Peptides against a protein of PDB entry 6MBK. Designs and how they scored, part 8

Target 1, 240 residues: chain A of PDB entry 6MBK
Amino acid sequence: GFEMVNFKEEGFGLRATRDIKAEELFLWVPRKLLMTVESAKNSVLGPLYSQDRILQAMGNIALAFHLLCERASPNSFWQPYIQTLPSEYDTPLYFEEDEVRYLQSTQAIHDVFSQYKNTARQYAYFYKVIQTHPHANKLPLKDSFTYEDYRWAVSSVMTRQNQIPTEDGSRVTLALIPLWDMCNHTNGLITTGYNLEDDRCECVALQDFRAGEQIYIFYGTRSNAEFVIHSGFFFDNNSH

## One batch from the design tools (peptide)

Design b1_p10_1_s1 (made by RFdiffusion4, then SolubleMPNN; from b1_p10_1, 4 letters changed)
Fold by OpenDDE base, seed 5:
Structure b1_p10_1_s1 (fold): chain B 240 residues (1-240), chain A 10 residues (1-10)
Amino acid sequence: as target 1 above (240 residues)
Amino acid sequence: SSLVPVRHVL
C-alpha cells in the first residue's frame, strides 16, 4: 500500500508502505470519488450551470466553481481532499513583481499576461453572475466570492485537471483525481489510464519503489515554460 | 480491459 506523507521540500506526497514493483497496479480511484464536470452538474452548482453558457462551455471553470462550492460546504464528501490542496500556488497568478520581471526576458511573459487578463475577466463576469442570477442565491459563495477565491480555484484546477472519458466512453470530460494527484512529479511515461469496465482511474508504478520511498508519477510532456505557467514548477530533465 | 490514457490538461 501507500500512505500520505508531508515531505519537507515537496509538500504532501505518497509513500510506499510495502515494496511496489514497476507496472504494478498500486492505486485506483473510482469515478464516484472524482470531482468531474458531471459531479459539478449534479451538485448545488447544477441549477446555475444549466443556465450559464460559460460554465457549460468551459469545463475547467465548472470544476473551479465546483471546488469553491464544496470547499464552502462543511459536509462535502470532498472536504478531506480539499484540505490537502495548497492554500497558495507558485503559478503566474500569484507572481510578485520580481518574478514577473524575470519572465520579461522570456516569451512566457505574454502567456502570463494573457492568463492574468483572462482570469480577471472571468472573475468580473462571474462576480456579476453570482450577484444577479437567481440560481446563484443558493450557492455558499453568494456573500464571499473574492478574486482570491477564484484565483485559488482556477489555479487548483489548472494544476490538477485531467482528461478522462465519460461513463459511456463516447466523449471526454475533465476531472480532479483525489489521492492520485498527491503523487509528486518525476520524468517518465504516462502510467495512469481509465478503466471503463470498472469505471475507475488506474495507476501503475513507473518504477520499483521500496517500502518507505516516495511514489512519483509522470503528469505529462510539457515544456519548462508550460510547467511554470500551468503547474508552477521547473523540471530540468523534462522530456519533450 | 482497455485503458484510456489519463493525462493532465493544459
Scores: peptide ipSAE 0.500, ipTM 0.917, DockQ to the pose 0.947; fails the geometry check
Fold by OpenDDE base, seed 3:
Structure b1_p10_1_s1 (fold): chain B 240 residues (1-240), chain A 10 residues (1-10)
Amino acid sequence: as target 1 above (240 residues)
Amino acid sequence: SSLVPVRHVL
């Protein structure tokens, strides 16, 4: 077993409530609990999705709008998960002028500016879509769609989106994985897989964890630059 | 049965 805990340096994470052995299946999340491109298509967003080329082409944007629609819906199934998400992020979209100036001497500045430019353009496009498209009238965000909303949703998806198989296993899709995404990162190997037979994400322990220890997972091979741009932090022990 | 690896996407 495990529990959610606020750790001093890492913030929220998972702590073992018993001894867990390496390679032990300690956590699983059924597809029905995931926020996916498919669940977005099956939501109030579905009619708009079916008619918008960008939503269809960019699963991350579909997830961002799905997240915004569900956040604005008091009876959303995902309210308990959404309430665990940060209200603000340390990603470049939230950088103050002084932080941007500090990066001007680095190669990262080009990626930061590109991200700002792309996000602003996407917002402007979808603002117009929400104001003019017939299927947007039923969206709970119709009269409340700000850049701050969009920035938050994009940053939430950017920091938490995962690739999983479709239900039939024929393609890949994007998903937010509640509970699992509370694990903080360490160096190691990918220990999470999707079980198509049981239609669930399955996570095995990277190493032995004792009762009371924080449970870490490996998000994947990334440079520190990629962590800053996409996750808002450096990992000092990252060898890449 | 083999699991399909789940990875965070940048």
Scores: peptide ipSAE 0.496, ipTM 0.914, DockQ to the pose 0.924; fails the geometry check
Fold by OpenDDE base, seed 2:
Structure b1_p10_1_s1 (fold): chain B 240 residues (1-240), chain A 10 residues (1-10)
Amino acid sequence: as target 1 above (240 residues)
Amino acid sequence: SSLVPVRHVL
C-alpha cells in the first residue's frame, strides 16, 4: 500500500507502506473518480459548456472551470482531492518581478509573456461570459470569480491534466487523476495505462520501492523549457 | 487487457 505524506521540499507525495516491486500494479483509479471534460459537461457547468465555443474547443479550460465550480461547492465529491492541491504554483503565472527579470536573458521570456497575455485575455472573456450568459446563473462562482481564481485553476490543470481514452476507446479526452497525481515526478518510463475493460487508470511501479520510500512516477518526456513553462521546475536528470 | 498509455499533456 501507500499513504499521502507531506515531504519537506516536495510537498505532498505518496509513500510506500510496504515493499513494492517493479512493474507491480500498486495503484488504480476508476473513471468515476476522475475529473474529466465529460464530468465537467455533466456538472453545473454543462449548460454553459453547451453554449460556449471556447469551453467546447479547449478541454483544459473546461477542466479549469470544472475545478473552480467544484472548489466552490462544499458538497462536491472532489473536495477531498481539491484540498490536496497547492494554493500556489511555481508556474510563470505566479512569477515575481525578479523571476521575470531573470528570464529576460532567456528564450523563455516570450513564452512567459504569451502565457500571461493569453491567461489575462481568457479571464476577461470568461468574466464577461459569467456576468452576462443566462447559463452562468447557477455557477457557484458567478459572484466570486477573480483573476487569482482563474490563474490557480489554469495552473492546476496545466500541471496535472492527462490524456485518457473515452469510455468506448474511440477518442481521447482530458482528465485530472486524483490520488495518482500525488506522485511526484522522476525520470523514467511511462508506467500508467488506461484499462478500458475495467474502466480505470492503472499504475505499475517504475522500480522497486521499499516500505517508507517515496513513490515516484514519470509523467512523460518533456524539455526543460516545457517543465519551466508548464510545470514550473527544472529537472536535473531530465534526459530530454 | 490492452492498456492505453496515460500521459501528461502540455
Scores: peptide ipSAE 0.480, ipTM 0.912, DockQ to the pose 0.918
Fold by OpenDDE base, seed 4:
Structure b1_p10_1_s1 (fold): chain B 240 residues (1-240), chain A 10 residues (1-10)
Amino acid sequence: as target 1 above (240 residues)
Amino acid sequence: SSLVPVRHVL
């Protein structure tokens, strides 16, 4: 009922190939297609994850490294998804000096500076881990791990991570949801949930869409503070 | 898509 299209101003999005009615289940993504903390643990990152306390404690960082490892792997299952991701982001980690100076008059500046400091510290920590840890030798990023790589991965996760239930439904975990996250944002109500019985993310249409129209979803309301909090950069005692 | 932070699948 939809196709991926590169829209001139919005980048990649989803376009309806038929009329879709409001509340119609038009998109679902099984767990096996998601990039999750669990898939990170089951990847080439798994041995390092099992021995690094930060990767274990911070699911967002685990996803960032998972994303980097998969990006560096030509045969990765997620290559088609990764290739659709922006190369750069309009996130605080990409702000120019003048943009940061403009924010100095706002309360957001403290969150921005904290994000910069935390990201820089994390990069420095993991650079050392990648250089020295025995289980890092198998990582495809072993010989090429730059701040730009890390900034990109962290920003990708920060902008796209979702909370989903674990397979048994007992806990929440973090996931990137391929195909679904290609939907561009509009104002409205959250129309995405997780179906545990079918073990899939499900999205119903926010409104009627005609064939040929772009399909928009509502991502939810997020403050800059919530953005930083949910990214794990500030509050998780990230004095690493 | 320019993504706004953390989508929650509720």
Scores: peptide ipSAE 0.036, ipTM 0.734, DockQ to the pose 0.151; fails the geometry check

Design b1_p10_1_s2 (made by RFdiffusion4, then SolubleMPNN; from b1_p10_1, 5 letters changed)
Fold by OpenDDE base, seed 2:
Structure b1_p10_1_s2 (fold): chain B 240 residues (1-240), chain A 10 residues (1-10)
Amino acid sequence: as target 1 above (240 residues)
Amino acid sequence: SSLIPVRHVL
C-alpha cells in the first residue's frame, strides 16, 4: 500500500505503507479514472472540440481545456485529483524577470520565448473562440477565462501528460493519470505499462521500497534542457 | 498480456 504525503521540498508524493519489492505491481489506474482526450470529447467540451481544428489537432490543448472545465465544475469526478495539482509551476511560463535574465546567457532562451509566444497566441485564439463560438456557451469557464487559467492548465498538462493506447489498442492518445502522477521522478527504467486486457495503467516498483519511504518512478528519458523547458527541474544524475 | 509502455510526452 501507499499514501499521499506532502513532502517539505518535493510537494505531494506517495509514501509506502508497507514494504514493496522491486517489480511488484503496487499501483494500477483503470481507464475510467484517467483524464483523456476521449473523456474531453465526452464532456461539456465535446461540442466545441468537434468544431475546433486546434482542439482536434492538439490533444495537449484539449486536455488543458478539459482540466479547466473540470476545475470549474464543483461536481466534477476529478475534483479530488485537481485539488492535488500545484497552483503554480517552475516551468518557463512562470519565470520571473530575473530567471529570464539568467537564461539570456543560455541556449534555452529561444525556447522560453517561443513557449511564451505560443502560449500567448493560443490564449488569444481561444479567448475569442470562447467568447464567440456557439458551442462554448455551456463551458463553465466562459465568463472566467484568464491567461493565468490557461497558463496553469497548459503547464499542468505539459508536466503530466502521458501517451497511452486507445481502448482497442489501434492508436495512441494522451492522458493525465491521477494518483500515479503523484509519484515524484527519479532516474531508472520505465516501470509503467498499459494493460489492454484489464484496461488499466500498471506500475511496478522500480526498486525495493520500505514502509515509510517515498515511492519514485521514472517518467522517461529526457535531456536537462527538456526537463527545464517542459518539467521545470534539473536532475543531477540525468544521463542526458 | 503484453504491456504497452506508458511514457510522459512533451
Scores: peptide ipSAE 0.496, ipTM 0.916, DockQ to the pose 0.931; fails the geometry check
Fold by OpenDDE base, seed 4:
Structure b1_p10_1_s2 (fold): chain B 240 residues (1-240), chain A 10 residues (1-10)
Amino acid sequence: as target 1 above (240 residues)
Amino acid sequence: SSLIPVRHVL
């Protein structure tokens, strides 16, 4: 077993409540608990999603709007998860002017500027959509959609989105994985997969953990540059 | 912690 704990330096993490052995399946998250592109389609966002080509083409934007709609919904199933998310992020979209100036000497600056430009363009586009589209009138963010909201949602998705199979296993989709994404990162091997038979994300322990120890997982090898590049909005031609 | 982006759940 494990419990969610707020660690002073790392924020929320998972702590073992018993000894966990390496390779032990200690955590699983059924599909029904995930925030997915499919759950976005089935939410209050669904009518707008069905009419907006960008939401349809960009699963990460769909997740960002899903996250914003659910955050603005007091009765959302995901409120307990959303309340554990950071209010701010150490991502390029939150960089101060001096941090951006420092990056001007690096190759990453082009990706940072691209991310800023893309995010600003998306915000401007969706601000207009939310103001003018008939299906947007039902969204809880209709009267309150700021750049700060959008920046937060995009950064949340950017830092937490996962690729999982569709229910039939025929395609891949994007998901936020509650509880599992509370594990802080350590160096190691990927120990998380998707079990299609049981329709759940499964995480096995990277190492032995004792009762009272923080449970770490490996999120994969990502450079900060790959973070910026790959978290750029994938235009998945999932219009099929 | 600041989570690294697309965690490939392989």
Scores: peptide ipSAE 0.038, ipTM 0.740, DockQ to the pose 0.152
Fold by OpenDDE base, seed 3:
Structure b1_p10_1_s2 (fold): chain B 240 residues (1-240), chain A 10 residues (1-10)
Amino acid sequence: as target 1 above (240 residues)
Amino acid sequence: SSLIPVRHVL
């Protein structure tokens, strides 16, 4: 077992409530609990998705709009998950002028400017779509779609999106994985997979954890620049 | 049952 805890300096994470052994399956999340491109297609966003080429081509933007629609829906199944998400992020889209100036001496500045420009262009495009498209009239965000909303949703997806198989296993799709994405990062090996037979994400323990210890996972091979751009932090022990 | 690795997309 595990519980959600607010850790000093690391924010929210998972703590073991019993001893967990290395390679033990301690956490699983069925597909029906995931926020996916498929759940976006099956939501109030579905009619618009079916007619917008950008939503169809960019699964991350589809997830961002799905997240915004569900956040604006008081009866959304995902409200408990959405309430656990940060209201603001330490990612480049939230950088102040002084933080951007600090990065001007680094190669990362080009990626930051690209992200800003792309996000602003996407917002301007979708603002027009939401104002003019017939299927947008059913969206709960129709009269409340700000740049701050879009920035938050894009940043939420950017920091938390995962690749999973489609239901038939024939393709890869994008998903947010509630509860699992509360685990903080450490160096190691990928210990999370998708079980197609049981249609669920499965996480095995990277190492032995004692009762009361924080449970860490490995997010994958990333540079410190990628952590800053996509996760909002540096990992000093990153040897990649 | 085989596990297919789940990864964050960067």
Scores: peptide ipSAE 0.036, ipTM 0.733, DockQ to the pose 0.939
Fold by OpenDDE base, seed 5:
Structure b1_p10_1_s2 (fold): chain B 240 residues (1-240), chain A 10 residues (1-10)
Amino acid sequence: as target 1 above (240 residues)
Amino acid sequence: SSLIPVRHVL
């Protein structure tokens, strides 16, 4: 009932191919299609993950490395998804001098500086790990791990990571949700849930959409500052 | 079936 379309100004999004009613289940994504901390552990990254405390403690970093490993793998199942991701982001890690200068008048500057410092520290740490750790030798990124790669992966995860239950529902984990995360943002309510019985993400329509209309979802309640820092956009109609 | 809300994490 939908198709991927490149919209002007908004980039890639989903367009309805038929009329969709409010609260209709129009999209679902099985766990096996998600990029999760668990899929990272089960990938070529698994041996390194099992030996690195930071990868184990920080699921977002595990996802970032999973994304980089899969991007570097021509036969990756997630290649079609990865190719839909932006090559660059409007997040603070990509800000030019003038954009940073603008933020100096705001409280967001401290968060931006913190993000820069954390990202730089993480890169320096993992650069050393990739160069020296025995289990890093088999990673497709070993000879091509740049700050730009890491910045991209961190930004991709930052803008797209979601909390979902583990398979047994006992804990929470992090996931990138292909196809679903192609929906652009609008104001509203959370309309995505995880169905443990069917082991899938389920999205119901926020409103009626006609055939040919773009399908929007609500990513969650955030301040405009949080949208800039974590999602790279302003939302004037944000109810937060 | 009960759905667990899926939310973006900051």
Scores: peptide ipSAE 0.470, ipTM 0.912, DockQ to the pose 0.951; fails the geometry check

Design b1_p10_1_s3 (made by RFdiffusion4, then SolubleMPNN; from b1_p10_1, 5 letters changed)
Fold by OpenDDE base, seed 3:
Structure b1_p10_1_s3 (fold): chain B 240 residues (1-240), chain A 10 residues (1-10)
Amino acid sequence: as target 1 above (240 residues)
Amino acid sequence: SSLIPVKHVL
């Protein structure tokens, strides 16, 4: 087994409670425990989702709103998971003026400004939707939807979203994977997959871990640029 | 865990 531990430099991570061998299936998370676009559609957000083209087209925004609705719901099944999420992030949406000024000499500034602009436009759009749409009256965030809320939810999804198969395996969808996303990163190979027969996310050990050692996984090779681009903020072609 | 965005393509 494993346990959640707060490591001094790395924050929350998983620690082995027994010896784990390389390639051993040590962690699995059934679909029913995931925050997915499907669980968003089946939540209080579902009626609004069915009528909003942006929520339908952008699964990451659907997850962000799902996360906000569940955070605002004291009885949410995902409260234990949501309480483990950072309250703030080191993402460009949290950069101070001096950090932005430092980046002005780099090509990354265009991506940062694009992300800020897109996030602000999305917030303004959804603020109006929440104020005017009949199905928004049932949302727990109806009277408490701030830019800070939206920034947090978008950053949470951006840093934690995964691609998984749909229930029928015919398509891919987006998911947050509780417990699994507590693993810290190391260099190696991807050792996480989705088992459609058992309808669960499965993680095998990258290497041997001894009892008391931190369990690391490889998140994949990503550039900081891929991080910014793949956050779903770069829909240049949304003519809306 | 400052997760590097884990787009696990599973």
Scores: peptide ipSAE 0.031, ipTM 0.714, DockQ to the pose 0.144; fails the geometry check
Fold by OpenDDE base, seed 4:
Order: sequence, then C-alpha cells, then structure tokens
Structure b1_p10_1_s3 (fold): chain B 240 residues (1-240), chain A 10 residues (1-10)
Amino acid sequence: as target 1 above (240 residues)
Amino acid sequence: SSLIPVKHVL
C-alpha cells in the first residue's frame, strides 16, 4: 500500500505504507480512471472535438482542452488529480526573457521559439473557436480562456502525457495517468506497463521500499524537472 | 497477461 503525501521540496509524491519488494505490483490504474483522448471525446468537449480538425489530429491538444474543461468543472471526477498538478512549470513556455536570452547562443533557441510560436498560434486559433463555434458555448471555459490557462494545460500534458494502447490493442492513444504520475522520478528502468487483459496501467516497484519511504519510479524521459525543449508539440508535423 | 510498456510522450 501507499499514500499520497505532500513532500516539502518535491511536492506531491507517494509514500509506502508497508514494505514493498522490488518487482512487486504496488500500483495499478484502470483505464476508466485515466484522462485520455477517448475520455475527452466522451466529455463536454466531445461535440467540439467531433467538428474541430486540430483537436482530432492532435491528441495532446485534445488532452489539454480536456484538462481545462475538467479543471473548470467543480464536480469533475478528476478534480482530486487536477488539484495535485503544479500551477507553473519549469518548461520553455514559462521561461523569462533573460532565460530565453541565455539560450540565444544555443541550438535550443530554435526549438523554444518554435514552441512559443506554435503555442501562441494554437491559443489564437482556439480562442476564436471558443468564441465562435456553437459547440463551444457549453464549455466551462467559454468566458475564461486565457493564454495562461492554455500554457498551463499544454505544459501539463507535455510533461505528463503517456502512450497507452487502445482498448482493442490495435492502436496507441495518449493518456494522463492519475496517481501514477504523482510518483517522483529517480534514475532507473521503466517499471510501468499496460495490461490489456485487465485494462489497466501497472507499475512494479523499481527497488525495495520500506514502510514510510517515498516511492520513486522511472517514468522514462520526463520534462517536468529537466527543461525538456523537445516536446510532443514538435513531433507531430504541426503544420497547424 | 501481456504487459505493454507505457512511455511518456514528450
């Protein structure tokens, strides 16, 4: 067993409530608890999603809007998860002018500028969509959609999105994995997978943990702490 | 049961 704890320096994490052995399945998250492109399609966003080509083409943006809609919904099932997310991120979209100036001497500046431009263009596009599209009138963010909101949602997704199989295992989709993504990361091997038979994300312990110890896992490449400039916004041919 | 690796998409 484990419990959610707010660690002073690391923010929210998981603490073992008993001894956990290496390779023990200590955490699983059923598909129905995940924030997915499918859950976005089945939400209040669904009607707009069905008519907007960018939402359909870019699963990360669909997740960002899903996250914003759920954040703006007091009765959202995901409120407990959303409230654990950082309010700000150490990602390029949050860089100050001096940090950007420092990067001007590096190749990374082109990626940073591309991210800024893409995010700004997406915001401008969706601001217009939210103001003008009939299906946007029911969105809880209709009258409260700022660049700061969009930047936050995009950064949240960028740093936390995962590839998981579809229910039939035929395709890959994107998901935020509540509870699991609250684990702080350590160096190691990926010990998380998806069990299609049980339709759940499964995490086994990277090492032995004692009762009262923080449970660390290796997520793979995580942008949250690493100023990752290369984000999912660059991998899709965002000709948009 | 087949475990498919979950990967972060950056």
Scores: peptide ipSAE 0.027, ipTM 0.686, DockQ to the pose 0.712; fails the geometry check
Fold by OpenDDE base, seed 1:
Structure b1_p10_1_s3 (fold): chain B 240 residues (1-240), chain A 10 residues (1-10)
Amino acid sequence: as target 1 above (240 residues)
Amino acid sequence: SSLIPVKHVL
């Protein structure tokens, strides 16, 4: 199998506990373990979701609030997952003035400013919603909803959200995929899919991994600029 | 590490 390990510079990752062959199905995550828009709708957030047009229209924001509600819930099923998430991110929402100044020489600055402005506006909107909406009274975050909380949740979702099929396969929804999203990035091909018959996310090995080696996956075909904007890092060997 | 946004798991 594999185990979760802290690789210092890379943070948490997965390490092989045995030899894994290329194309071997080494990791799967059933739908019931995912944080989805549907699980958000079925949570304490559900009543508010049913009344708020932005939560309904923006699945990523629904996931961010779901993540915050579960983080604020000591008995949440997802506590073990949430505790493995970074406390801060290298994403534009966390950029210092010097980092922003560096980006002023690039086209990325417009996306950075847009992201910051949008996030701030969303926070201001939802702060008012949480304070005034009747269905917000039961949210565990009602008395503890800061910009830092929102920035963290938005950044967590932005860097980890995935598209998966609905249970009937008729449409797509958004999900955070615990355990699987611990795999760090390498160059290659996408080796993750969704098995609707077994109702699970499935990951096959990109290459052979020996016992004790870190298991890497390919996140996708993004430029380094897109990685900075969305994930806060560069990949030197990125083919894009 | 962080993933790219909205990865397709299809």
Scores: peptide ipSAE 0.029, ipTM 0.711, DockQ to the pose 0.134
Fold by OpenDDE base, seed 5:
Structure b1_p10_1_s3 (fold): chain B 240 residues (1-240), chain A 10 residues (1-10)
Amino acid sequence: as target 1 above (240 residues)
Amino acid sequence: SSLIPVKHVL
């Protein structure tokens, strides 16, 4: 098994409670536990989703609004997960002036500015939608939808979103994967897949882990620039 | 615990 632990430098992670062997299926998360575009459609957001073309076209924004609605819902099934999420991020949407100045010497500055402008435009659009659309009246966000809320939700989704198959396997959809996304990153290979037969995300161990060791996974091959832009960190041992 | 955007879990 494993347990959630707060590591001093890495924040929350998973620690092995027993020896785990390489390639052992140690963690699985059924679809019903995921925050998906489908669960967003089936939530209090569903009526608005059915009427808003941007929510329909952009699954990441649908997840961001789903996350905000569930955060504002005391009885949400996902409250235990949401409470593990950072309150702020080291992503470019949170950069101070000096951090932006540092990036001016890099090609990443254009992506940072694009992300900021897009996020601001989306916020302005959805602020108007939430204020004026009839199906927004029942959202727990109606009276409290700030840029900070939207920035947080977008950053949460940006740093945690995954592509998974639809239930019928015919298409891909977006999901946040509770518990699994607590695993911190190390260099290696992708050891997570989706089992359509059992309708669950499955993670096998990248290596042997002993009882008491932190369980790491490989998030995927990205440049350090992409890590900064999307996840707010550098990885010196990145194989990319 | 932040992830790389849009992991392919296929």
Scores: peptide ipSAE 0.028, ipTM 0.707, DockQ to the pose 0.134

